# Peptides against a protein of PDB entry 3HUF, part 19

Target 1, 320 residues: chain A of PDB entry 3HUF
Amino acid sequence: MWIIEAEGDILKGKSRILFPGTYIVGRNVSDDSSHIQVISKSISKRHARFTILTPSEKDYFTGGPCEFEVKDLDTKFGTKVNEKVVGQNGDSYKEKDLKIQLGKCPFTINAYWRSMCIQFDNPEMLSQWASNLNLLGIPTGLRDSDATTHFVMNRQAGSSITVGTMYAFLKKTVIIDDSYLQYLSTVKESVIEDASLMPDALECFKNIIKNNDQFPSSPEDCINSLEGFSCAMLNTSSESHHLLELLGLRISTFMSLGDIDKELISKTDFVVLNNAVYDSEKISFPEGIFCLTIEQLWKIIIERNSRELISKEIERLKYA

## One batch from the design tools (peptide; made by RFdiffusion4, then SolubleMPNN)

Design b2_p27_3_s4
Fold by OpenDDE base, seed 2:
Structure b2_p27_3_s4 (fold): chain B 320 residues (1-320), chain A 27 residues (1-27)
Amino acid sequence: as target 1 above (320 residues)
Amino acid sequence: EEEKKKKEEEEKEIEKYYEEELKEEEE
């Protein structure tokens, strides 16, 4: 989201969140959802137009700001952004930090981008929330991104957490739920005058982790916890592969259970399967190899003695 | 001295503009 503050008292000492939309900035406008009053003698009654665009798809992957357009409203003293005079037709900015000088005002309006990108695990939830979140200047998507700051977990009571949720946790992404999204939707009007009124997603995350026994105490408890073990996995998802890499596993990929030969068994401690393959082929698993789902693996890795537990399961199946 | 004079001229220009803008609000 864009946040503005100003040097001196030209914004009355307040920080303001700018959501996507259009703002008239000037000396003789009333502060509201579409107007920003700025008090200085060189500032025109209606001085500039700020237009913040909704997030682009690219912004979700880069963590870049919503495009910030500035237009001077044919003022006597003009408008500058980052010491450059704004063109007559307006200029667009993608920098994360903008110093906006209105007229000959000795103080600048400082605009800065606070990065927030929300990944969804569930496409139905994305479809429900994306429009509202985009109107807050928050990029949203389903795919993993290096710019992802938050991950929406679907609350299905009694279901195991998804691979996406597991991976988001290990990546140290802030996991949030629908309750946090509801709070974000209500805050739009109240945070106009005070950027500090934004709900803390870390508190939501802490509550999710505390109240769900499917999470370890920290990502660090699981990262490289299986270093030295080797697994084979079906080539299903990049997220599953990256999850297993974060566990410190050596990974071999196969296309079908029929590719699991004696050589692969000799080099592999266990086989990781998706639920569909596990359920359909459970009767035909190769002898002498430990096959498990990612969800079953997760239940082991969240335990304090995960290495010992895995070793015991591998031994039991080698001698069975 | 020249920089000081230039600042004083800019301040006078700003003040004149502000006074003109106030008169247009009273009309």
Scores: peptide ipSAE 0.349, ipTM 0.861, DockQ to the pose 0.843
Fold by OpenDDE base, seed 1:
Structure b2_p27_3_s4 (fold): chain B 320 residues (1-320), chain A 27 residues (1-27)
Amino acid sequence: as target 1 above (320 residues)
Amino acid sequence: EEEKKKKEEEEKEIEKYYEEELKEEEE
């Protein structure tokens, strides 16, 4: 989200969130959802237009800012951004930090980008929330991104957490739910005058983790917890692969269960399968190998004695 | 001295503009 602040009381000491939309900036406008009053003698009654675009798909992957357009409204003293005069037709900016000088005002409006990118675990929730979140200047998507700051967990009562949720947790992404998204949808008016009123997701995250026994106490409890073990997996999911890497596993990939030969069995401690393959082919599993789902692995990993538990299962199947 | 004089001239230009803008609000 874009945040603006200024020194010298030109913004009345207030910080504002600029959501996607158009703002008239000037000395003789009233602060509202589309106007920003700036108090200085060299600033025109209506001085500039700020236009914040909605997030692009690229912004979701990069954590880049919503495009910021500045137009001077044919003012006597002009408008500058980062010491450069704004062009006659306006200019567009993708920098994360903008110093906006209106006229000959001795103080600049400082605009800075606070990154928030929300990943969704399912397309249904994305479809429900994306429009509203994009109107808050929040990029949204389904795919993993290094720019993701938040992850929306699916609330299905009695279901195991998804691989996406597991991976988001290990990546130290802030896990949120629909209750937080609902709260975000209500803040648009309250944060106009005080950007600090933006709800903190950390409390939501803490409550989710505390009240759900499917999470360890910290990501650090799981990261590299299986160092020294080797697994094989179907080459089906990048997130699954990255999850297993974060556990410290040596990973071999195979294309089909038919590729699980004696050589692979000799090099691996266990095989990780998706639920569909596990359920359909459990009768045909090779003897002497420990096969499990990622969800079954996760249930072991969250235990304090995960290494001992896995070791016992591996040994049990060698002697069976 | 020249920088000071330039600043004083700029401040006068700003003040004049502001006074003109205020009069246009009263008309």
Scores: peptide ipSAE 0.351, ipTM 0.862, DockQ to the pose 0.831
Fold by OpenDDE base, seed 5:
Structure b2_p27_3_s4 (fold): chain B 320 residues (1-320), chain A 27 residues (1-27)
Amino acid sequence: as target 1 above (320 residues)
Amino acid sequence: EEEKKKKEEEEKEIEKYYEEELKEEEE
């Protein structure tokens, strides 16, 4: 989201969030959802128009800012952004930091981009929330992104957490739920006067982790916890592969259970399967190898003695 | 001295503009 602040009293000492939309900036406008009052003698009654675009798909992957357009409203003293005069037709900016000078005002409006990108694990929830979040200047998507700051966990009471949630946790993203999204939707008007009223997702995250025994105390407890072990996995989602890599596993991939030969078995401590393959193929598992699902593996890795537990299961099945 | 004079001229230009804009609000 864009946040503006200014030195001196030109913004009344307040920070403001600028959501996607159009703002008239000037001396003789009243602060509201579409106007920003700036008080200085060199600032025109209606001085500039700020237009913030909704996030692009690219912004979800890069964590880049919503496009910020500035137009001077034919003022006597003009408008500058980053010490450059704004062109007659207006200019668009994708920099994360903008120093906006209205007229000859000795103080500048400082606009900075606070990155927030929300990944969804569920396409139905994305469909429900994407429009509202985009109107807050928040990029949204389903695919993994290095720019992801927040991850929406599905409220399925009594179900195991998804691979996406596991991976998001290990990536140190802030896991949130629908209650936080609802709260974000209500804050839009109140943050006009005070940008600090933006809800803290860390409190939501702490509450989720505290109330769900499927999470370890920290991602660091699981990262590289299985270093030195080797697994084989069916060529499934990239997230599943990246999750196993974050555990410190050496990973071999195969296309079918029939591709699991004696050589692969000799080099592999266990086989990781998706739930569908695990349930359908239980009877056809190769002898002498430990097969488990990612969810079963997760239940082991969240334990403090995960390495000992894995070792015991491997030994149990090698001698069976 | 030249920088001071330039600043004083800019301040006068700003003040004149502000006074003109206030007068247009009263008419």
Scores: peptide ipSAE 0.349, ipTM 0.861, DockQ to the pose 0.840
Fold by OpenDDE base, seed 3:
Structure b2_p27_3_s4 (fold): chain B 320 residues (1-320), chain A 27 residues (1-27)
Amino acid sequence: as target 1 above (320 residues)
Amino acid sequence: EEEKKKKEEEEKEIEKYYEEELKEEEE
């Protein structure tokens, strides 16, 4: 989201969130959803137009700002952004920090980008929320991204957390739920006057973790917790692979259970399977190898003695 | 002295513009 602040109380000491949309900035406008009053003798009645675009798909992967267009409204003293005069047709900016000078005002409006990118685990929830969140200047998507700041967990009461949720947690992404998204939708009007009224996602996250025993105490307790162990996995999701890498596992991939030969068994401590393969093929598992699902592995990982538990299970099945 | 004079000229230009804008509101 774009946030504006100003020196010298020209914005009445308030910070404001600018959502995607158009704003008229000037001396003789009333502060509302589409107008920003700035009082100085060199500022025209209607001085500039700010236009903030909705997020692009690229912005979701980069964490870059929504495009910020500034147009001077043919003013006597002009408009500058980052000490450069705005062109006659307006200029567009993708910098995360903008210093906007209206006319000869001795104080500048400082616009800065607060990065917020929301990943969804469920495509149906993305379809429901994406449009509204994009209108808040929040990039959204399903795919993993290094720019993701938040991850939406689907509240299915009593269901196991997904691999996506596990991975988001280990990445230190702020896990949120539908209740936080609902709250975000209500603040749009209140944050016009004060950007500090933006809801804290960390409170939502703390409540999710506190109320769900499927999460470990911290991501740090799980990262590299299985260093020195080796696994084989069916070539399934990239998220599953990245999750196992964050656990510190050496990973071998195979295409089918039939590809699990004696050589692979000799180098592998356990095999990670998806639920469908585990349930269908449990009768035909290779002898002398520990097979488990990612969900079963996660239940071991969240325990304080995870390394001892996995070692005992490996030993039990090698001698069975 | 030149910098002071330039600042005083800029302040006069701003004040003149502001006075012109106030007259346009009264018409």
Scores: peptide ipSAE 0.352, ipTM 0.862, DockQ to the pose 0.795

Design b2_p27_6_s1 (from b2_p27_6, 9 letters changed)
Fold by OpenDDE base, seed 4:
Structure b2_p27_6_s1 (fold): chain B 320 residues (1-320), chain A 27 residues (1-27)
Amino acid sequence: as target 1 above (320 residues)
Amino acid sequence: MEEEEEKKEEEEEEKEAEELLKEEELK
């Protein structure tokens, strides 16, 4: 989200969130959802127009800012952004930091991008929330991204957490739910005068972890917990691969169960399968190797003695 | 009259800002 603050008292000492939309900036406007009052004698009654665009798909992957357009409203002294005069038709900016000078005002408006990027676990929830979140200047998507700051957990009562949720947890993404999204939808008006009123997701995250026994106390409890073990992975997502890497596993990949030969078995402690392959191919599993799903692996990993548990299961099947 | 007052007000704001910037550089 874009946040503005200013030097001196020209913004009354307040920080403001600029959501996607159009703002008239000037001395003789009243602060509201479409106006920014600036208190300076050298600033025109209506000085500039700020236009914040909605997030692009690229912004979801890069963590880049919503495009910030500045137009001077034909003022005597013009408008500058990063010491450059704004062009007659307006200019657009993708920099994360903007120093905006209105006319000859010695105090500048400082705009900075606060990164917030929300990944969804399922397309239905994305479809439900994406429009509202984009109107808050929050990029949204389904795919894993290095720019993701938050992850929306699908709350199905009595279901195991998804691989996406497991991976989001281990990569230290803030896990949130629909309750937090609902809260975000209500704050748009309250944060106009105080950007600090933006809700903190950490409380929501702490409550999710506390109330769900499928989570360890911290990501650090699981990261590198299986260092020294080797696995082979069949028909899993990229998230599954990255999850196994974060566990400290040496990973081999193969395309079919038929590719599992005696040599691979000799070098591999266990095989990780997706649920569909595990359920359909149970009868076709190679002898002398431990096969499990990621969800089954996760149940072992969250235990304090995960290394001992996995070793016992490997030994049990090697000598069976 | 209004344009001369506006110009004086701009010059006063420029001076106040230059003073504030000097106070921040001295901290």
Scores: peptide ipSAE 0.024, ipTM 0.587, DockQ to the pose 0.076
Fold by OpenDDE base, seed 3:
Structure b2_p27_6_s1 (fold): chain B 320 residues (1-320), chain A 27 residues (1-27)
Amino acid sequence: as target 1 above (320 residues)
Amino acid sequence: MEEEEEKKEEEEEEKEAEELLKEEELK
């Protein structure tokens, strides 16, 4: 989201969030959803127009800002952004930090980008929330992104956490739920006057982790916890692969259960399968190898003695 | 009358801003 602040009390000492939309900036406007009052004698009654665009799909992957358009409203002294005069037709900016000078005002409006990119695990939840979040200047998507700051956990009562949720936790993404999204949607009016009223996602995250026994106390408890073990997996999910890498596993990939030969078995401690393959193919599992789902593996790795538990299961099935 | 006062105030703030910029370039 874009946040503005200014020196010399020209914004009355307030920080403001700029959501996607159009703002008239000037001395003789009243602060509202479409106007920003600036207090200086050198500033025109109506000085500039700010236009914040909705997030692009590219912004979700890059963590880049919503496009910030500045137009001077035919003022005597013009408008500058980062020491450059704004062109007659207006200019668009993708920099994360903007110093906006209105006319000859000695104090600048400082605009800065607070990165928020929300990944959804469930396409139905994305479809429900994406429009509202985009109108807050928040990029949204389903795919993993290095720019992802937040991950929406699908809370079905009594369901196990998904692989996406497990991976989001291990990569230190802030896990949130629908309650946070609801709260985020209600603050739109209050944050016009005070950007500090933006809801803290870390409080939501701490509450999720504390109240769900499917999470370890920290990602560090699981990262590299299985270092020195080797697994094989079906080449079906990039998130599953990245999750197993974060556990410190050496990973081999295969395309079908028929590709699991004696050589692979000799080099592999266990096989990781998706739920569908695990349930359908239980009868056709190779002898002498431990097969489990990612969800079954997760239940082991969240235990304090995960390495001992895995070792016992490997030994039990190699000698059965 | 109001437009002439507004112009004088703009010219005074312009001079103060130019003086501040010169003081920063001399440090």
Scores: peptide ipSAE 0.025, ipTM 0.592, DockQ to the pose 0.110; fails the geometry check
Fold by OpenDDE base, seed 5:
Order: sequence, then structure tokens, then C-alpha cells
Structure b2_p27_6_s1 (fold): chain B 320 residues (1-320), chain A 27 residues (1-27)
Amino acid sequence: as target 1 above (320 residues)
Amino acid sequence: MEEEEEKKEEEEEEKEAEELLKEEELK
């Protein structure tokens, strides 16, 4: 989201979130959803127009800002952004930090981009929330992104957490739910006066972890917890591969269960399968190798003695 | 009258701004 602040009390000592939309900036405007009052005699009654665009799909993957357009409203002294005079037709900016000088005002408006990118675990929730979140200047998507700051878990009561949720947790992404999204939808009016009134997503996250026994106490309890073990997996999911890497596993990939030869078995402690393959082929598993699903592996990983548990399962099948 | 007062106020703030900038350059 874009946040503005300024020195010299020209913004009355307040920080403000700018959502996608158009703002008239000047001395003789009243602060509201489309106006920003700036208190200085050197500033015109109506000095500039700020236009913030909704996030692009690219912004979700890059964590880049919503496009920020500045237009001078034909003022005597003009407007500058990052020491450059704004052109007559307005200029658009994709920098994360903007120093906006209105006329000859000695104090600049500082605009900065606070990155917030929300990944969704399911397309239904994305379809429900994307429009509202985009109107807050929050890029949204389904695919994993290095720019992802928050992850919305699928709330199915009594279901196991998804691989996406497991991976988001290990990546130290802030896991949130629909309650936090609902709260975000209500803040639009309150944050005009004070950007500090933004809800703490970490409180939501702490409550999710506390109330769900499928989560360990921290990502650090799981990261590299299986260091020194080797697994083989079907080349089915990038998230699954990255999840196993974060556990500290050495990973071999195969295309079918028929590719699991004696050489692979000799170098592999266990095989990770998707649920469909695991359920269909349980009877056809290679002898002398431990096969499990990611969900079964996760149930072992969240235990404090995960290494001892997995070692016992490996030994049980190697000597059977 | 209002335009002349507005112009004087702009000129006074421009002077105050230039004085503040000079005080910051002298630190």
C-alpha cells in the first residue's frame, strides 16, 4: 500500500494510506477519501492530483508498487517528484519511494510503498476477495511468489492443512484467514487519519497457530529437521519439492513408480507420493522402501521427535 | 485585495522557507 507522511506539520503530523483512486492535494481542500489537505501558504488551494492505480498481475510477482501518477494542477511554482519537475500532462512513477515537493514548500511529502502481497490457497477465496483487496492496493494471486507477504489458508473445518499452507508456514509467510480479510475491508475510513491503525496480521497468525494442532510452534522447529535424510518424489509439484528442500532433505525425482530401481532404493530413505498415487498403488509399492504422503510426512515433522519417528519407520520397512 | 494578500503570504513563506534551508545548510 502507499503511505504518505510529511515533515513540518504540513500533513498535521499524520500518516495516511492512499488506496487506489484519485486525490486532489492542496491547501483549501478538506481531508476525505478523495482529498488531501496540505497546510502551507506556498501551496496552491488545489495544487496537485495524485492517482494511484490498482495493482497489476506483475506487481503480485515483483512486490512492486501500484502505479503512482502525479499531475500538477497548473500551479505557479509547479510540482516536483524526486527533484524532477512533473510534466504538463502528469508523470507516472513505479519507484517505492517518492519525495513530492509542492511548489516552494520547504517540506516534502514522502510517499513510500509498504509491500503487501496476498497469496490464496484456493481459487474460490481469491475470486471472493481479490476485487476488494485490489481496491486497497494489495496484489493477489494463487501461485507462489517471492514477493508474497501473506497467505490465506483454506478454512475447511476438520481438514488437513494443504501443501501450500505448509510451505507458506516454512517460508515464514504470515498466514491469515478470512477474519483478517474482513477486518482489512473495514479499515478504509479509519486509516485516512492514521496509517498506524492498520490491523496486525501477526495477531491473526498467532491465533491460527495457537488454535490449530497441525502447526508446529515455529517454522524453525521444522526447517532442516530432516537434514541428512534422502527422499525420492514424483515430479508433480514445485511447492512440494521446495517444501521438502526446506526440511533439509536430499531429493531425487522420478516419473513413475516403475522407475524406482534397486539403485534408487539403496540411496533413498523414503518415497514421498501424492495422495492419488499413494491410494491407488499401495499394493504395488517397491519392497524394502518406506512410502508416505506429504500429509503423513507433515504429521511426523510437527512432532518434537520427528527424526526418531522417521528413523523407526525407515528401519521397520528395511528389515521387514 | 485577496490576490495581493495571497501573493504577500506566498512571498513571506518563501522567505521563511529560504531561512529554514539556510539554517539546515549551516548545521
Scores: peptide ipSAE 0.025, ipTM 0.598, DockQ to the pose 0.117
Fold by OpenDDE base, seed 1:
Structure b2_p27_6_s1 (fold): chain B 320 residues (1-320), chain A 27 residues (1-27)
Amino acid sequence: as target 1 above (320 residues)
Amino acid sequence: MEEEEEKKEEEEEEKEAEELLKEEELK
């Protein structure tokens, strides 16, 4: 989200979130969803127009800011952004930090981009929430991104957490739920005058982890917990691969169970399957190897003695 | 008249800002 602050008291000592939209900035406007009052005699009654665009798909992957357009409203002394005079038709900015000078005002408006990018695990939830979140200046998507700061967990009561949720957790992404998204939707008006009123997702995350026994106490408890073990991965997603890498596993990728010969069994501790393959092919599993799903692996990994548990399962099947 | 008053107000605020900056440098 874009946040503005100003030197001195020209913004009344308050920080403000700029959601996507258009703002008239000046001395003789009243603060609302489309106006920013600046308290300075050295600025025009109506001085500039700020336009914040909605997030692009590119912004979701890069963590770039919503495009920030500045136009001078034909003022005597003009407007500057980062010491450069704004052009007659306005200029657009993709920098994360903007120093905006209105006329000869000795104090500047400082605009900065607070990174927030929400990944969804479920396309239906993305479809439900994306519009509202984009109107908050929050990029949204389904795919993993290095820019992802938050991950929306699907609340299916009584189901195992998804691979996406597991991976988001290990990646140290803040896991949130629909309750947090609902709360975000309610604060839009209250944060106009005080950007600090933005709800803390970390509290939501702490509550999710505390109330769900499917999470370890920390990502660090699981990261490299299986270092030294080797797995064969069959027909899994890229997220599944990255998840297994974060566990410290040596991974071999295969297309079918038929690719698992006696030589491979001798070098591999276990085989990781997706649920569909596990359920369909459980009768055709190679003898002498431990086959499991990622969800079954996760149930072992969240245990404090995960290495011992896996070792026992490997031994049990080698001697069966 | 209004434009000269506005210019004078700008010069007064610029001066006040310079004074405030000097006070912050002295703290």
Scores: peptide ipSAE 0.023, ipTM 0.589, DockQ to the pose 0.081

